# Designs tried in a protein design run: peptides against a protein of PDB entry 7BBL. Part 7

Target 1, 86 residues: chain A of PDB entry 7BBL
Amino acid sequence: IAQESLESQEQRARAALRERYLRSLLAMVGHQVSFTLHEGVRVAAHFGATDLDVANFYVSQLQTPIGVQAEALLRCSDIISYTFKP

## One batch from the design tools (peptide; aimed at target 1 R14 R18 L26 T50)

Design b1_p20_2_s4 (made by RFdiffusion4, then SolubleMPNN; from b1_p20_2, 7 letters changed)
Fold by OpenDDE base, seed 5:
Structure b1_p20_2_s4 (fold): chain B 86 residues (1-86), chain A 20 residues (1-20)
Amino acid sequence: as target 1 above (86 residues)
Amino acid sequence: PEVTVEMAEERALLALTALP
C-alpha cells in the first residue's frame, strides 16, 4: 500500500505544532499570562500582541519581582514557558 | 482549564524553518 513518506509526516507534525502555538496566541488576547523565564523568574502580564515573526511579546501591566511595568517587551528566546486560562 | 505552552518546541520549529 502506498503511504505518506517520513518527510511528509514530519512536515505535518511541524505544521500541527505551529498551529497549536498560533491558536494559543489568539486565545491569550486580553488575558493575563504567567511567564516562566530563565533562572526560575516568573512574571505575569496582560498579553497585547506579537511582532510579524512572533519573536517578541508586547505586554502590559508586567508584574516582576521588583515592581510593575506599564508596558514591556518579552523576547521569546527569554521565555521557557507560559500559562494562561483561555 | 489552564493551558501551558513550552517554548523549546517552538524554537526548534523556527530553527527548522530557517534552514534548508
Scores: peptide ipSAE 0.503, ipTM 0.818, DockQ to the pose 0.626
OpenDDE base, seeds 1, 2, 3, 4: peptide ipSAE 0.502, 0.501, 0.499, 0.501; ipTM 0.818, 0.816, 0.814, 0.817

## One batch from the design tools (peptide; aimed at target 1 Q11 R18)

Design b1_p21_1 (made by RFdiffusion4)
Pose (drawn by RFdiffusion4):
Structure b1_p21_1 (pose): chain A 86 residues (1-86), chain P 21 residues (1-21)
Amino acid sequence: as target 1 above (86 residues)
Amino acid sequence: SETQREIATLEDLESRLTILP
């Protein structure tokens, strides 16, 4: 059999990486998720969803240094990192 | 290539994700 093209290999790699990433998003359902935002602000909320094209987060009970926001959308551009315990 | 750009985007997204033990 002919060798697999480098392009085909790169496509399989993307699929493998994406599948793992998607599983990691699914694993946040029912969990709290913490975030590191701009200015070093640390917040947390109940995970609701993410967009799949851009990592925007839909969360509830967002706890911030100034209060609790019942529903919130944390945009991908607002976020440096996010952390959760499975 | 487009596929290489998509891999780079996934790697950037995974670097922002921290999963605790």
Fold by OpenDDE base, seed 3:
Structure b1_p21_1 (fold): chain B 86 residues (1-86), chain A 21 residues (1-21)
Amino acid sequence: as target 1 above (86 residues)
Amino acid sequence: SETQREIATLEDLESRLTILP
């Protein structure tokens, strides 16, 4: 029988990771997400969409230390980590 | 068609995400 190469196995693994992440983003739509930004800043916002090409998160009801912003754009480069509960 | 850059971006973003139980 044909033996799958290491390269092929890695491609399948990467594809599986991508699929898992994209499905996570879909499940995240409309839910509140907690974001940890640089300098210890933590914010919460409802996830709307992401532009993977430009690396931006589009969110609503962004809760910041100084108040709530109706709509906001978070650059992926500004995000250290983020958490979501389905 | 996916670019290598796009794949790398997704992998990086995924590594920073935690899904709570």
Scores: peptide ipSAE 0.418, ipTM 0.793, DockQ to the pose 0.492
OpenDDE base, seeds 1, 2, 4, 5: peptide ipSAE 0.023, 0.043, 0.267, 0.154; ipTM 0.541, 0.566, 0.725, 0.637

Design b1_p21_1_s1 (made by RFdiffusion4, then SolubleMPNN; from b1_p21_1, 9 letters changed)
Fold by OpenDDE base, seed 3:
Structure b1_p21_1_s1 (fold): chain B 86 residues (1-86), chain A 21 residues (1-21)
Amino acid sequence: as target 1 above (86 residues)
Amino acid sequence: SQTQREIARLQELLARMIELP
């Protein structure tokens, strides 16, 4: 049996991770999401949409350590992780 | 100081959380 190359395996892994990410974004729509940012900062917000090209999250009711913002834009590059209940 | 750098980093993070009208 022909063995799959390492490069092919890595490509499949990256594709799977990308698919999981995109599916998570779709699942987040309309739900409150908890975001972990740098320096241990945690915020919660209702997810609206992302701009995949600009790498922004558009959210509402953003709960921050300094107050609540009705609507806000988060930079995806500032987000370490997120959790939500589907 | 390290503390000053951490404070500055936190302020930068908060500043990048842009409030929309």
Scores: peptide ipSAE 0.234, ipTM 0.733, DockQ to the pose 0.033
OpenDDE base, seeds 1, 2, 4, 5: peptide ipSAE 0.151, 0.175, 0.089, 0.161; ipTM 0.696, 0.715, 0.641, 0.703

Design b1_p21_1_s2 (made by RFdiffusion4, then SolubleMPNN; from b1_p21_1, 8 letters changed)
Fold by OpenDDE base, seed 1:
Structure b1_p21_1_s2 (fold): chain B 86 residues (1-86), chain A 21 residues (1-21)
Amino acid sequence: as target 1 above (86 residues)
Amino acid sequence: SQVQREIAALQALLARMTILP
């Protein structure tokens, strides 16, 4: 019986995490999401879509401390975490 | 201050955000 290499195990782990992340994105569609950004900044928006690389989030009704934007693109790299109610 | 850092972070975010027409 062949033993799976550590490298292969890590690859599967990354794939599992990626799948979990993608599933969360699917669950976000149409829901208001609370985003935690750097330095304690928080915004809320309705999630619309993302690009194939999941580099940018297309959102609507973006609530920021300075007002509401009807539609905007958020950089995924700016997001520390997010929460939403499915 | 923490407040100033939060303001700066918000400003930085807004600068990188794209507002769609």
Scores: peptide ipSAE 0.302, ipTM 0.789, DockQ to the pose 0.031
OpenDDE base, seeds 2, 3, 4, 5: peptide ipSAE 0.295, 0.295, 0.297, 0.294; ipTM 0.784, 0.788, 0.786, 0.786

Design b1_p21_1_s3 (made by RFdiffusion4, then SolubleMPNN; from b1_p21_1, 9 letters changed; failed a check: too like the target's own chain)
Amino acid sequence: SQVQRAIAALEELLARMTELP

Design b1_p21_1_s4 (made by RFdiffusion4, then SolubleMPNN; from b1_p21_1, 8 letters changed)
Fold by OpenDDE base, seed 5:
Structure b1_p21_1_s4 (fold): chain B 86 residues (1-86), chain A 21 residues (1-21)
Amino acid sequence: as target 1 above (86 residues)
Amino acid sequence: SQVQREIARLQELLSKMTILP
């Protein structure tokens, strides 16, 4: 068996991470998710969907430190991390 | 005031979100 090149290994690693990320999005549909934003700000919301390029999260019942919003869009680039219970 | 600064900080972060009607 030929040894896989370093470049090929890195490519597979990136592809695996991308797939894992996309699967996590499917898993969180309809569930309440806790999002960590910049400067330690945390919000919670029910995840609905994302756009085709996964640039925005469509959420409902967004709980913020200064109130609740029925529906909103969160920019993925502004999210540091998120957790949810499948 | 400290309170005003904290409110402004939070509002700035929340302004990056888009509220849907």
Scores: peptide ipSAE 0.201, ipTM 0.718, DockQ to the pose 0.026
OpenDDE base, seeds 1, 2, 3, 4: peptide ipSAE 0.196, 0.197, 0.194, 0.198; ipTM 0.714, 0.720, 0.713, 0.719

Design b1_p21_2 (made by RFdiffusion4)
Pose (drawn by RFdiffusion4):
Structure b1_p21_2 (pose): chain A 86 residues (1-86), chain P 21 residues (1-21)
Amino acid sequence: as target 1 above (86 residues)
Amino acid sequence: SAEFIEAVEAAIAEQQAILAS
């Protein structure tokens, strides 16, 4: 059989990477997720959802240095990193 | 949420379909 084109190989790689990423998002259901925001602020909340095109987070019980926000949307642009324990 | 789980599972199926091709 003919060799697989480089383009086809790149497509398979994207699919493999995306599938793992999506599994990692699903794994946050029912868990707390912590975030590192701008200014070095560390917060945490109960995971609700993320958008799939852009990594915006929908969370509840967001704990910040100044209080607790019952519902929150943390925009992708607000976040440097997020961390959770499976 | 249920809608989020369904959307993620549907997106995973799409990627698996590419890998199974």
Fold by OpenDDE base, seed 3:
Structure b1_p21_2 (fold): chain B 86 residues (1-86), chain A 21 residues (1-21)
Amino acid sequence: as target 1 above (86 residues)
Amino acid sequence: SAEFIEAVEAAIAEQQAILAS
């Protein structure tokens, strides 16, 4: 009947998020990804790579509400979520 | 979001640990 502590629950949640994120990065290579940014902005772009130093996404053909950018850098801190078709 | 950022930071730390081994 012992209850798992809140700290333990949070630790397991963080571990699950780590694994899920890493697996998603590998799956994104070569695919178009849809990103949800702050203020309800949604964009789509082809995934290039990530920067482990500053947590950035390097993308191409970024489709924004006001136009297309051939190449762009998206800061992870600006990203709410992302989806893609494997 | 806070959850996404936490996931990113955790993933980066994991990769750096692997590279350092």
Scores: peptide ipSAE 0.061, ipTM 0.576, DockQ to the pose 0.105
OpenDDE base, seeds 1, 2, 4, 5: peptide ipSAE 0.041, 0.047, 0.039, 0.037; ipTM 0.501, 0.515, 0.485, 0.495

Design b1_p21_2_s1 (made by RFdiffusion4, then SolubleMPNN; from b1_p21_2, 9 letters changed)
Fold by OpenDDE base, seed 2:
Structure b1_p21_2_s1 (fold): chain B 86 residues (1-86), chain A 21 residues (1-21)
Amino acid sequence: as target 1 above (86 residues)
Amino acid sequence: SAAFVAALEAAIAEERAVLEA
């Protein structure tokens, strides 16, 4: 019987995870997202877009401890986790 | 934006092609 190679299986696994991520972004469009940043800082913002290669988050109405920023860029490296309601 | 959504959908299709290969 034919069997898929290990490398092919790994490719499928990576593709599955990436597709899930991308679909999450799609579901996130136009919604408010809660971000947990370093040092326990939590912010909320409306999701606009990302750079699919760099994973920068372009957001609006960023609510921070010191006020609201109309437009902002969040780097993936600054984000510990995030949640949103589809 | 519509452009970003289109880009996402295209990227998703690319990954789906890998899964279906």
Scores: peptide ipSAE 0.579, ipTM 0.921, DockQ to the pose 0.936
OpenDDE base, seeds 1, 3, 4, 5: peptide ipSAE 0.576, 0.578, 0.579, 0.579; ipTM 0.921, 0.920, 0.921, 0.921

Design b1_p21_2_s2 (made by RFdiffusion4, then SolubleMPNN; from b1_p21_2, 9 letters changed)
Fold by OpenDDE base, seed 1:
Structure b1_p21_2_s2 (fold): chain B 86 residues (1-86), chain A 21 residues (1-21)
Amino acid sequence: as target 1 above (86 residues)
Amino acid sequence: SAAFVAALEAAIARERAVLAA
């Protein structure tokens, strides 16, 4: 019986994860997202867009400990985790 | 952004094609 190659299995696994990620971005559009950053810093912002290659987050109304920033860019490398209500 | 949404949907379709191959 023919078996799928390891390379093909890995490709499909990556594709499945990426599809789920992309769908999550779609669900985030227009919603507020809570981000956990380094050093335990937590912020909230309205999701605008990402660059799909680098996964930078373009957001608005970023709530920080010292105030609100109208427009902001959060780099993927700065983000530990995030949550949102779809 | 309509353009961003369209880009997401196109990217999702590409991944679906990989899964179906």
Scores: peptide ipSAE 0.541, ipTM 0.912, DockQ to the pose 0.874
OpenDDE base, seeds 2, 3, 4, 5: peptide ipSAE 0.475, 0.497, 0.491, 0.530; ipTM 0.896, 0.903, 0.901, 0.910

Design b1_p21_2_s3 (made by RFdiffusion4, then SolubleMPNN; from b1_p21_2, 11 letters changed)
Fold by OpenDDE base, seed 1:
Structure b1_p21_2_s3 (fold): chain B 86 residues (1-86), chain A 21 residues (1-21)
Amino acid sequence: as target 1 above (86 residues)
Amino acid sequence: SAAFVARLEAAIARERAVLDA
């Protein structure tokens, strides 16, 4: 019945979200991902890696309305959501 | 890459340690 402190609960909640995020990255490796950016812009790219500290996404074959960028960098702050087929 | 995957797995383990504590 003893309950952990609110601070502890929040810490675990953050850890859970972080783990889920990291696992999504793991599942994303080697797959094409659809990224939803601001202003309703959607792009597709092959996921390569991220910078765990800065949360930058290193991708390849980024498809944009203008063309394809062989290598590209997407900032986490620019990404609203992403989807992919595991 | 293998290196990136290894880093991810290590990071995941760290978060899991918090949850299991």
Scores: peptide ipSAE 0.629, ipTM 0.932, DockQ to the pose 0.887
OpenDDE base, seeds 2, 3, 4, 5: peptide ipSAE 0.628, 0.626, 0.626, 0.626; ipTM 0.932, 0.932, 0.932, 0.932

Design b1_p21_2_s4 (made by RFdiffusion4, then SolubleMPNN; from b1_p21_2, 9 letters changed)
Fold by OpenDDE base, seed 5:
Structure b1_p21_2_s4 (fold): chain B 86 residues (1-86), chain A 21 residues (1-21)
Amino acid sequence: as target 1 above (86 residues)
Amino acid sequence: SEAFIAALEAAIARERAVLAA
């Protein structure tokens, strides 16, 4: 019986992870999200959208340790994790 | 944004197609 190539297996694994990520974004739309950034910094913001290729997060009402920004852009590379209530 | 949601759904469908292949 022919086996799926290693490359195909890896492709499926990546696809599964990406689908989970995309579904989380879908569930996130219109909700307040808590983001954990570097150095223990945590912020909360209402999720608006993201660019699927560059992975920037467009948010509103960003609550930071030094104040609130009406509109802001968060880079995916700055985000360690996020949580939200679906 | 409905456009953004549509884009997400399309992207999810693309990944699902990879998994189904």
Scores: peptide ipSAE 0.563, ipTM 0.914, DockQ to the pose 0.884
OpenDDE base, seeds 1, 2, 3, 4: peptide ipSAE 0.560, 0.562, 0.560, 0.563; ipTM 0.914, 0.914, 0.914, 0.914; seed 4 fails the geometry check

## One batch from the design tools (peptide; aimed at target 1 E19)

Design b1_p22_1 (made by RFdiffusion4)
Pose (drawn by RFdiffusion4):
Structure b1_p22_1 (pose): chain A 86 residues (1-86), chain P 22 residues (1-22)
Amino acid sequence: as target 1 above (86 residues)
Amino acid sequence: SLVEEKQAEFLEAIHAELAELE
């Protein structure tokens, strides 16, 4: 059998990476998720959803240094990192 | 609520993409 093309190999790699990423998003359902935002602000909320094209987060009970926001959208551009415990 | 609706959409969309990747 002919060797697998480099392009086909790269495609399989993207699929493998994406599948793992998607599983990691699914794993946040029912969990709290913390975030590191601009200015070093640390917040947390109940995970609701993410967009799949751009990593925007839909969350509830967002706890910030100034209060609690019942529903919130944290945009991908607002976030440096997010952390959760499975 | 809006979050509940987005969670429902997310679960549909992520399961559909996972099925395509399989």
Fold by OpenDDE base, seed 4:
Structure b1_p22_1 (fold): chain B 86 residues (1-86), chain A 22 residues (1-22)
Amino acid sequence: as target 1 above (86 residues)
Amino acid sequence: SLVEEKQAEFLEAIHAELAELE
């Protein structure tokens, strides 16, 4: 029985995960996203864009505990997790 | 704005890569 090589399986898996990731980014366009940052800080902002190679988030109307920032950059290293409502 | 400019670039890149994955 012919079997797909382990390398080929891994390649397909990587491609599938990448596609899923990209589609999730598209789903965020035009929506408010909630971000969990370090020290339990949670913020919300309208998704603008990301870098595809580095998960930096370019957002608008960033709601922080001390106010709203019109535009902001959230570095990947600052973000623990994020959620949004499609 | 910077966000708007980045978004335009982002959307173009997303669709281009998705097309390559199909």
Scores: peptide ipSAE 0.641, ipTM 0.926, DockQ to the pose 0.897
OpenDDE base, seeds 1, 2, 3, 5: peptide ipSAE 0.639, 0.640, 0.640, 0.639; ipTM 0.925, 0.925, 0.926, 0.925

Design b1_p22_1_s1 (made by RFdiffusion4, then SolubleMPNN; from b1_p22_1, 10 letters changed)
Fold by OpenDDE base, seed 4:
Structure b1_p22_1_s1 (fold): chain B 86 residues (1-86), chain A 22 residues (1-22)
Amino acid sequence: as target 1 above (86 residues)
Amino acid sequence: SAVEQARAEFLARVEAELARLR
């Protein structure tokens, strides 16, 4: 029985993970995202865009402890985690 | 706005990469 090589299986796995990642990004379009930043700071913002290589977020209506920023860029180094409801 | 522009470019990039993965 012909079997897929380990290398081929790994390639498919990487492709599947990349597709899932990309689709998760699309799922954020038009939604508010909650970000956990350092020192326990939590903010919420409307998703605009990201870089596909690094999770830098372009967002609008960023709700911070001291007010709302109309537009903002959140660097991946600033973010511990994020969640959203698709 | 900058975010609106980034959104348009983002969508194009995602669609393009999804296409190449197929």
Scores: peptide ipSAE 0.633, ipTM 0.925, DockQ to the pose 0.911
OpenDDE base, seeds 1, 2, 3, 5: peptide ipSAE 0.631, 0.628, 0.629, 0.630; ipTM 0.925, 0.924, 0.925, 0.925

Design b1_p22_1_s2 (made by RFdiffusion4, then SolubleMPNN; from b1_p22_1, 11 letters changed)
Fold by OpenDDE base, seed 1:
Structure b1_p22_1_s2 (fold): chain B 86 residues (1-86), chain A 22 residues (1-22)
Amino acid sequence: as target 1 above (86 residues)
Amino acid sequence: SAVAAAQARFLAEVQARLAELA
């Protein structure tokens, strides 16, 4: 039985990870997401979309310590992590 | 709105990317 090359295996692995990432983004649609920013700051907002090439998050109802922003743009460079309830 | 417009682009792009992987 012919064995799949290591290169092919790596390709499948990368594809699988990419798919999981993309599906995770879709899973956030319509959900409130909690973002952890620098300095221990945490905010919550409803996920609208991301800009894959610019690395931005477009969100609505961003809850911050000083108020709520109807719409906001979060740069991925400012985000340490995020979580949401599927 | 900016978010609505971004969402439309996002959904289209993600679906396209997923199709490439299928």
Scores: peptide ipSAE 0.632, ipTM 0.922, DockQ to the pose 0.804
OpenDDE base, seeds 2, 3, 4, 5: peptide ipSAE 0.630, 0.630, 0.630, 0.631; ipTM 0.922, 0.922, 0.922, 0.922

Design b1_p22_1_s3 (made by RFdiffusion4, then SolubleMPNN; from b1_p22_1, 11 letters changed; failed a check: too like the target's own chain)
Amino acid sequence: SAVERARAEFLRRLRAELERLA

Design b1_p22_1_s4 (made by RFdiffusion4, then SolubleMPNN; from b1_p22_1, 10 letters changed)
Fold by OpenDDE base, seed 1:
Structure b1_p22_1_s4 (fold): chain B 86 residues (1-86), chain A 22 residues (1-22)
Amino acid sequence: as target 1 above (86 residues)
Amino acid sequence: SAVEQARAEFLRRLQAELARLA
């Protein structure tokens, strides 16, 4: 009986997860994102872009505890979690 | 700006990869 190989099934699963992730990034375009950083620091910024691989975030109007940065780069290593409203 | 430039490239790359995965 013809059936898809395990490796092929895994490839499709990875592709599906990747697509879901990418679509979530697309959903952030034009929206403000709330980031939870280390030491309980929380910031908000307008989503600009990511590098798709390392998940670095290019943002604008970053509201930090010490002020607002017009533009900034938030590295994946700096971020614990993030949320946004589509 | 740098962010706007990054956004443009991001959208192009995002679209390309989504198309590849479709």
Scores: peptide ipSAE 0.549, ipTM 0.903, DockQ to the pose 0.930
OpenDDE base, seeds 2, 3, 4, 5: peptide ipSAE 0.547, 0.546, 0.546, 0.546; ipTM 0.902, 0.902, 0.902, 0.902

Design b1_p22_2 (made by RFdiffusion4)
Pose (drawn by RFdiffusion4):
Order: C-alpha cells, then structure tokens, then sequence
Structure b1_p22_2 (pose): chain A 86 residues (1-86), chain P 22 residues (1-22)
C-alpha cells in the first residue's frame, strides 16, 4: 500500500487533537470553571457552554471581585486561561 | 434561560462534531 501522504497525516492529527479538545469541553458540563482574565482578575462560575468556533464561555453565577453576575458571557478575548477539576 | 439554551446547543453540536470526526 502507498505511504500515507503528509497532508493526510496532518489531517488525522488535527482530528485527534480536536476530538480530545471537544471531550475536554464536554467534561466541564456540570462543573465550576475558574478563569484568569485581563489585569490578573480571577473569577469562577458554573459552566454552561462554549462556542465551538471561538472559545467564548456561557456561564452562570459568575463570581467576581465586585459581585456575582447571574448569567454571563466571557468572551475568548477576555480570557487568558481557564481551569476546572473533572 | 440563555445559558440553558446554549448548553443544549453546545451539547448537540459537540456530539455531532465528534461523530463526524469518528
């Protein structure tokens, strides 16, 4: 059988990476998720959803240094990192 | 609520993309 093309190999790699990433997003359902935002602000909320094209987060009960926001959308551009415990 | 709707949408879309990748 002919060798697998480098392009086909790269495609399989993207699929493998994406599948793992998607599983990691599904794993946040029912969990709290913490975030590191601009200015070093740390917040946390109940995970609701993410967009799949751009990593915007839909969350509830967002706890910030100034209060609690019942529903929130944290945009991908607002976020440096997010952390959760499975 | 908006979060509930996006949760439902997210789960449907993420499962559909996983099925396509498989």
Amino acid sequence: as target 1 above (86 residues)
Amino acid sequence: SLVEEKTAEFLAEAEAELAALA
Fold by OpenDDE base, seed 1:
Structure b1_p22_2 (fold): chain B 86 residues (1-86), chain A 22 residues (1-22)
Amino acid sequence: as target 1 above (86 residues)
Amino acid sequence: SLVEEKTAEFLAEAEAELAALA
């Protein structure tokens, strides 16, 4: 029987990862997410959207040590990690 | 608002891409 090529397998893997990522983002929409930024700074905000190239995170109700921003833009380069509790 | 608009766009784009990946 026919054997799937290595390239095809890699393509499937990339597609699967992309799908998983997108679904994870979609699951976060409207929910509070905790973002870990540089220098140990952690903020919480309601996730709205990202660019599909993951350049920016558009969030609302950003809680920072100095106050709450109704809307904010977080650059991906500024984010070390984020956690989401479904 | 900007976030709401971006959210709407994101939802549409992400859903479209997921459909294409299926």
Scores: peptide ipSAE 0.646, ipTM 0.932, DockQ to the pose 0.890
OpenDDE base, seeds 2, 3, 4, 5: peptide ipSAE 0.645, 0.643, 0.644, 0.644; ipTM 0.932, 0.932, 0.932, 0.932

Design b1_p22_2_s1 (made by RFdiffusion4, then SolubleMPNN; from b1_p22_2, 8 letters changed)
Fold by OpenDDE base, seed 1:
Structure b1_p22_2_s1 (fold): chain B 86 residues (1-86), chain A 22 residues (1-22)
Amino acid sequence: as target 1 above (86 residues)
Amino acid sequence: SAVEAARARFLAEAERRLAELA
C-alpha cells in the first residue's frame, strides 16, 4: 500500500501535540496551579483561562510573596514553568 | 469579571480547535 507522505506525518504529529497541549490547558480549569517565575518566585493561583495565541494566563486568587491578588494576568514571558494536580 | 469572561472565550475556543483537529 501507499505510504503516508512525510508532510502528512508531520502534520499529524503537529496536530497531536496541539491536541495534547489544548487538553492539558483544559485540564487546569477549576484547579490551582503553581507557577515558577523568575528569580525563584513561586506563586499559586486558580486557573481561569489562557489566550491560546499569546499564552497569557488569566488567573484568580494569585498568592504572591507580598499578598493575594484577586485577579491577575500572567504573561508567558513571566513564567518559567507551572504545575498542577489534575 | 475579566477572568470569567476570558474563561468563557477560552473554553469555546479550545473546544472549537479540538473539534477541528478531530
Scores: peptide ipSAE 0.592, ipTM 0.917, DockQ to the pose 0.931
OpenDDE base, seeds 2, 3, 4, 5: peptide ipSAE 0.591, 0.587, 0.591, 0.591; ipTM 0.917, 0.916, 0.917, 0.917

Design b1_p22_2_s2 (made by RFdiffusion4, then SolubleMPNN; from b1_p22_2, 7 letters changed)
Fold by OpenDDE base, seed 1:
Structure b1_p22_2_s2 (fold): chain B 86 residues (1-86), chain A 22 residues (1-22)
Amino acid sequence: as target 1 above (86 residues)
Amino acid sequence: SAVERARAEFLARAQAELAELA
C-alpha cells in the first residue's frame, strides 16, 4: 500500500467518496427530507430518487410555502443543503 | 407514478454502482 501510486490513491479516495454519497442517498429512501433552497426557503418532501450524475431530486409530497405538490423535481442548482433523519 | 418508477430505477442503479465500487 505504501508503494501505491498517487493516481491509485486518488482513485480509491474518489471511489470511497462516491460510495459514501450513494449510501447516503439510499439511506434517504422512505424518509422525509428537508431541503434548504435559496433565500432561506425550506421545503420538505419524501425522497424518491435522484439522477446519480447531476443529483436532481425526484420527490413526492413536496411541502412548499404555497402548497403541496404531489410530485416534483428539485434541481441540484436549487438546493443549498438538505437533511433527514435516517 | 413517475416518482415511483424513478425510485425503482434509482435503487437498481445505485446498488449496481455500489457493487462495482466494492
Scores: peptide ipSAE 0.605, ipTM 0.924, DockQ to the pose 0.932
OpenDDE base, seeds 2, 3, 4, 5: peptide ipSAE 0.604, 0.601, 0.603, 0.603; ipTM 0.924, 0.923, 0.924, 0.924

Design b1_p22_2_s3 (made by RFdiffusion4, then SolubleMPNN; from b1_p22_2, 9 letters changed)
Fold by OpenDDE base, seed 4:
Formats: sequence, structure tokens, C-alpha cells
Structure b1_p22_2_s3 (fold): chain B 86 residues (1-86), chain A 22 residues (1-22)
Amino acid sequence: as target 1 above (86 residues)
Amino acid sequence: SAVAAAQAAFLARAQAELAELA
């Protein structure tokens, strides 16, 4: 008879999404990730870490159009999308 | 390595948050 409020349902949904996000990040550790950046630029790099609040990406072996950078920081605002193969 | 250091911290924080969500 008692029903969970809409707000509570939304809170659970947000928690579920956060969990999925975190798990996806952890799954990326040690893998190469392909990033689509602005201006049609596409790069690939090995995932190192992110800021859990801002979601900046700390990566290594960043393959750019002009060469490979040993380490780099990809700001969330610079990223259109990213994908990886588990 | 800055990335290595960030990764160590990330792993700890991410896993800790997952534990809280569980």
C-alpha cells in the first residue's frame, strides 16, 4: 500500500546511474580509450584516472594528429564522447 | 608519474564510493 515517493525513486535512479558510471570508469583502467574531441579531432590514449567530480581524464600514451604525448590531461569540456573495448 | 599518482587516488576513491552506494 505504501509507495515510494517520486523524489525517492529519482534518487535511486541517480544512484544507479552513478554506480554504472563508476564501474565503467574502473573497467577502463589499463585500456586504450578513443576520444572524440572538438573540431573533429579524434585521439586514443591509455586511461589512467579521472576526477570523480569534474571527470577530467588523466591519460598516457596519447596519440594525437601530431604525435604521441607520454602523459596528458583531457578536460571534460574538451571531450565530445569516448569509447573503449573491454 | 603524475598519471600514476592520480590513478592510485582514483582507484581508491572510486571503489570507496561504490562501497557507499552498495
Scores: peptide ipSAE 0.654, ipTM 0.934, DockQ to the pose 0.894
OpenDDE base, seeds 1, 2, 3, 5: peptide ipSAE 0.653, 0.653, 0.652, 0.653; ipTM 0.934, 0.934, 0.934, 0.934

Design b1_p22_2_s4 (made by RFdiffusion4, then SolubleMPNN; from b1_p22_2, 9 letters changed)
Fold by OpenDDE base, seed 1:
Parts: structure tokens; sequence; C-alpha cells
Structure b1_p22_2_s4 (fold): chain B 86 residues (1-86), chain A 22 residues (1-22)
């Protein structure tokens, strides 16, 4: 391990980050997530899925300032941050 | 529904990706 190349170390680091990210997404399944959007808009919805490559969020029961959407797609570009309780 | 279908795909894909990383 001490002789592991820098490239290999970086590869493992990237893999570890990717794994952590994936596990965090999986942990969101079945939970309500609070999303912070632009201009301070905050919405809550039940997490359904994402597109791993584009990071779109497929959600249900989206509570918005103007009502509830049974199902919705949130673009990664729309999301500033999100929180949930595992 | 679209969300349910997406969830099924997501679960499968995410788990597959994790397996690849392991």
Amino acid sequence: as target 1 above (86 residues)
Amino acid sequence: SAVEAARERFLAEAQARLAELA
C-alpha cells in the first residue's frame, strides 16, 4: 500500500466518494426530503429516485409554496441543497 | 407511475454501481 501510485490512490479516493454518495441516495428512499431551491424557496417531497448521471430527482408528494404535486422531477440545477432524516 | 418506475431502475442501478465499486 505504501508503494501504491498516486493515480491509484486518487482512484480509490474517487471510488470512496462515489460509494458514499450512492449510499446516501439509497438512504433517502422512502423518506421525505427537504430541498432548498433558488431564491430561498424550500420544498419537501418523498424521495423516489435519481438519474445517477444527471442527478435529476424523481419525487412524490412535492409540497410547494403554491400546492402539492403528486409527482415531480427536480433538476439538479434547481437544487441548492437538501436534507433528510435517515 | 413514472416515479415508481424510476425508483425501480434507480435501486437496481445504484446497487449495481456499488457492487462495481466493491
Scores: peptide ipSAE 0.601, ipTM 0.920, DockQ to the pose 0.912
OpenDDE base, seeds 2, 3, 4, 5: peptide ipSAE 0.599, 0.595, 0.598, 0.601; ipTM 0.920, 0.918, 0.919, 0.920

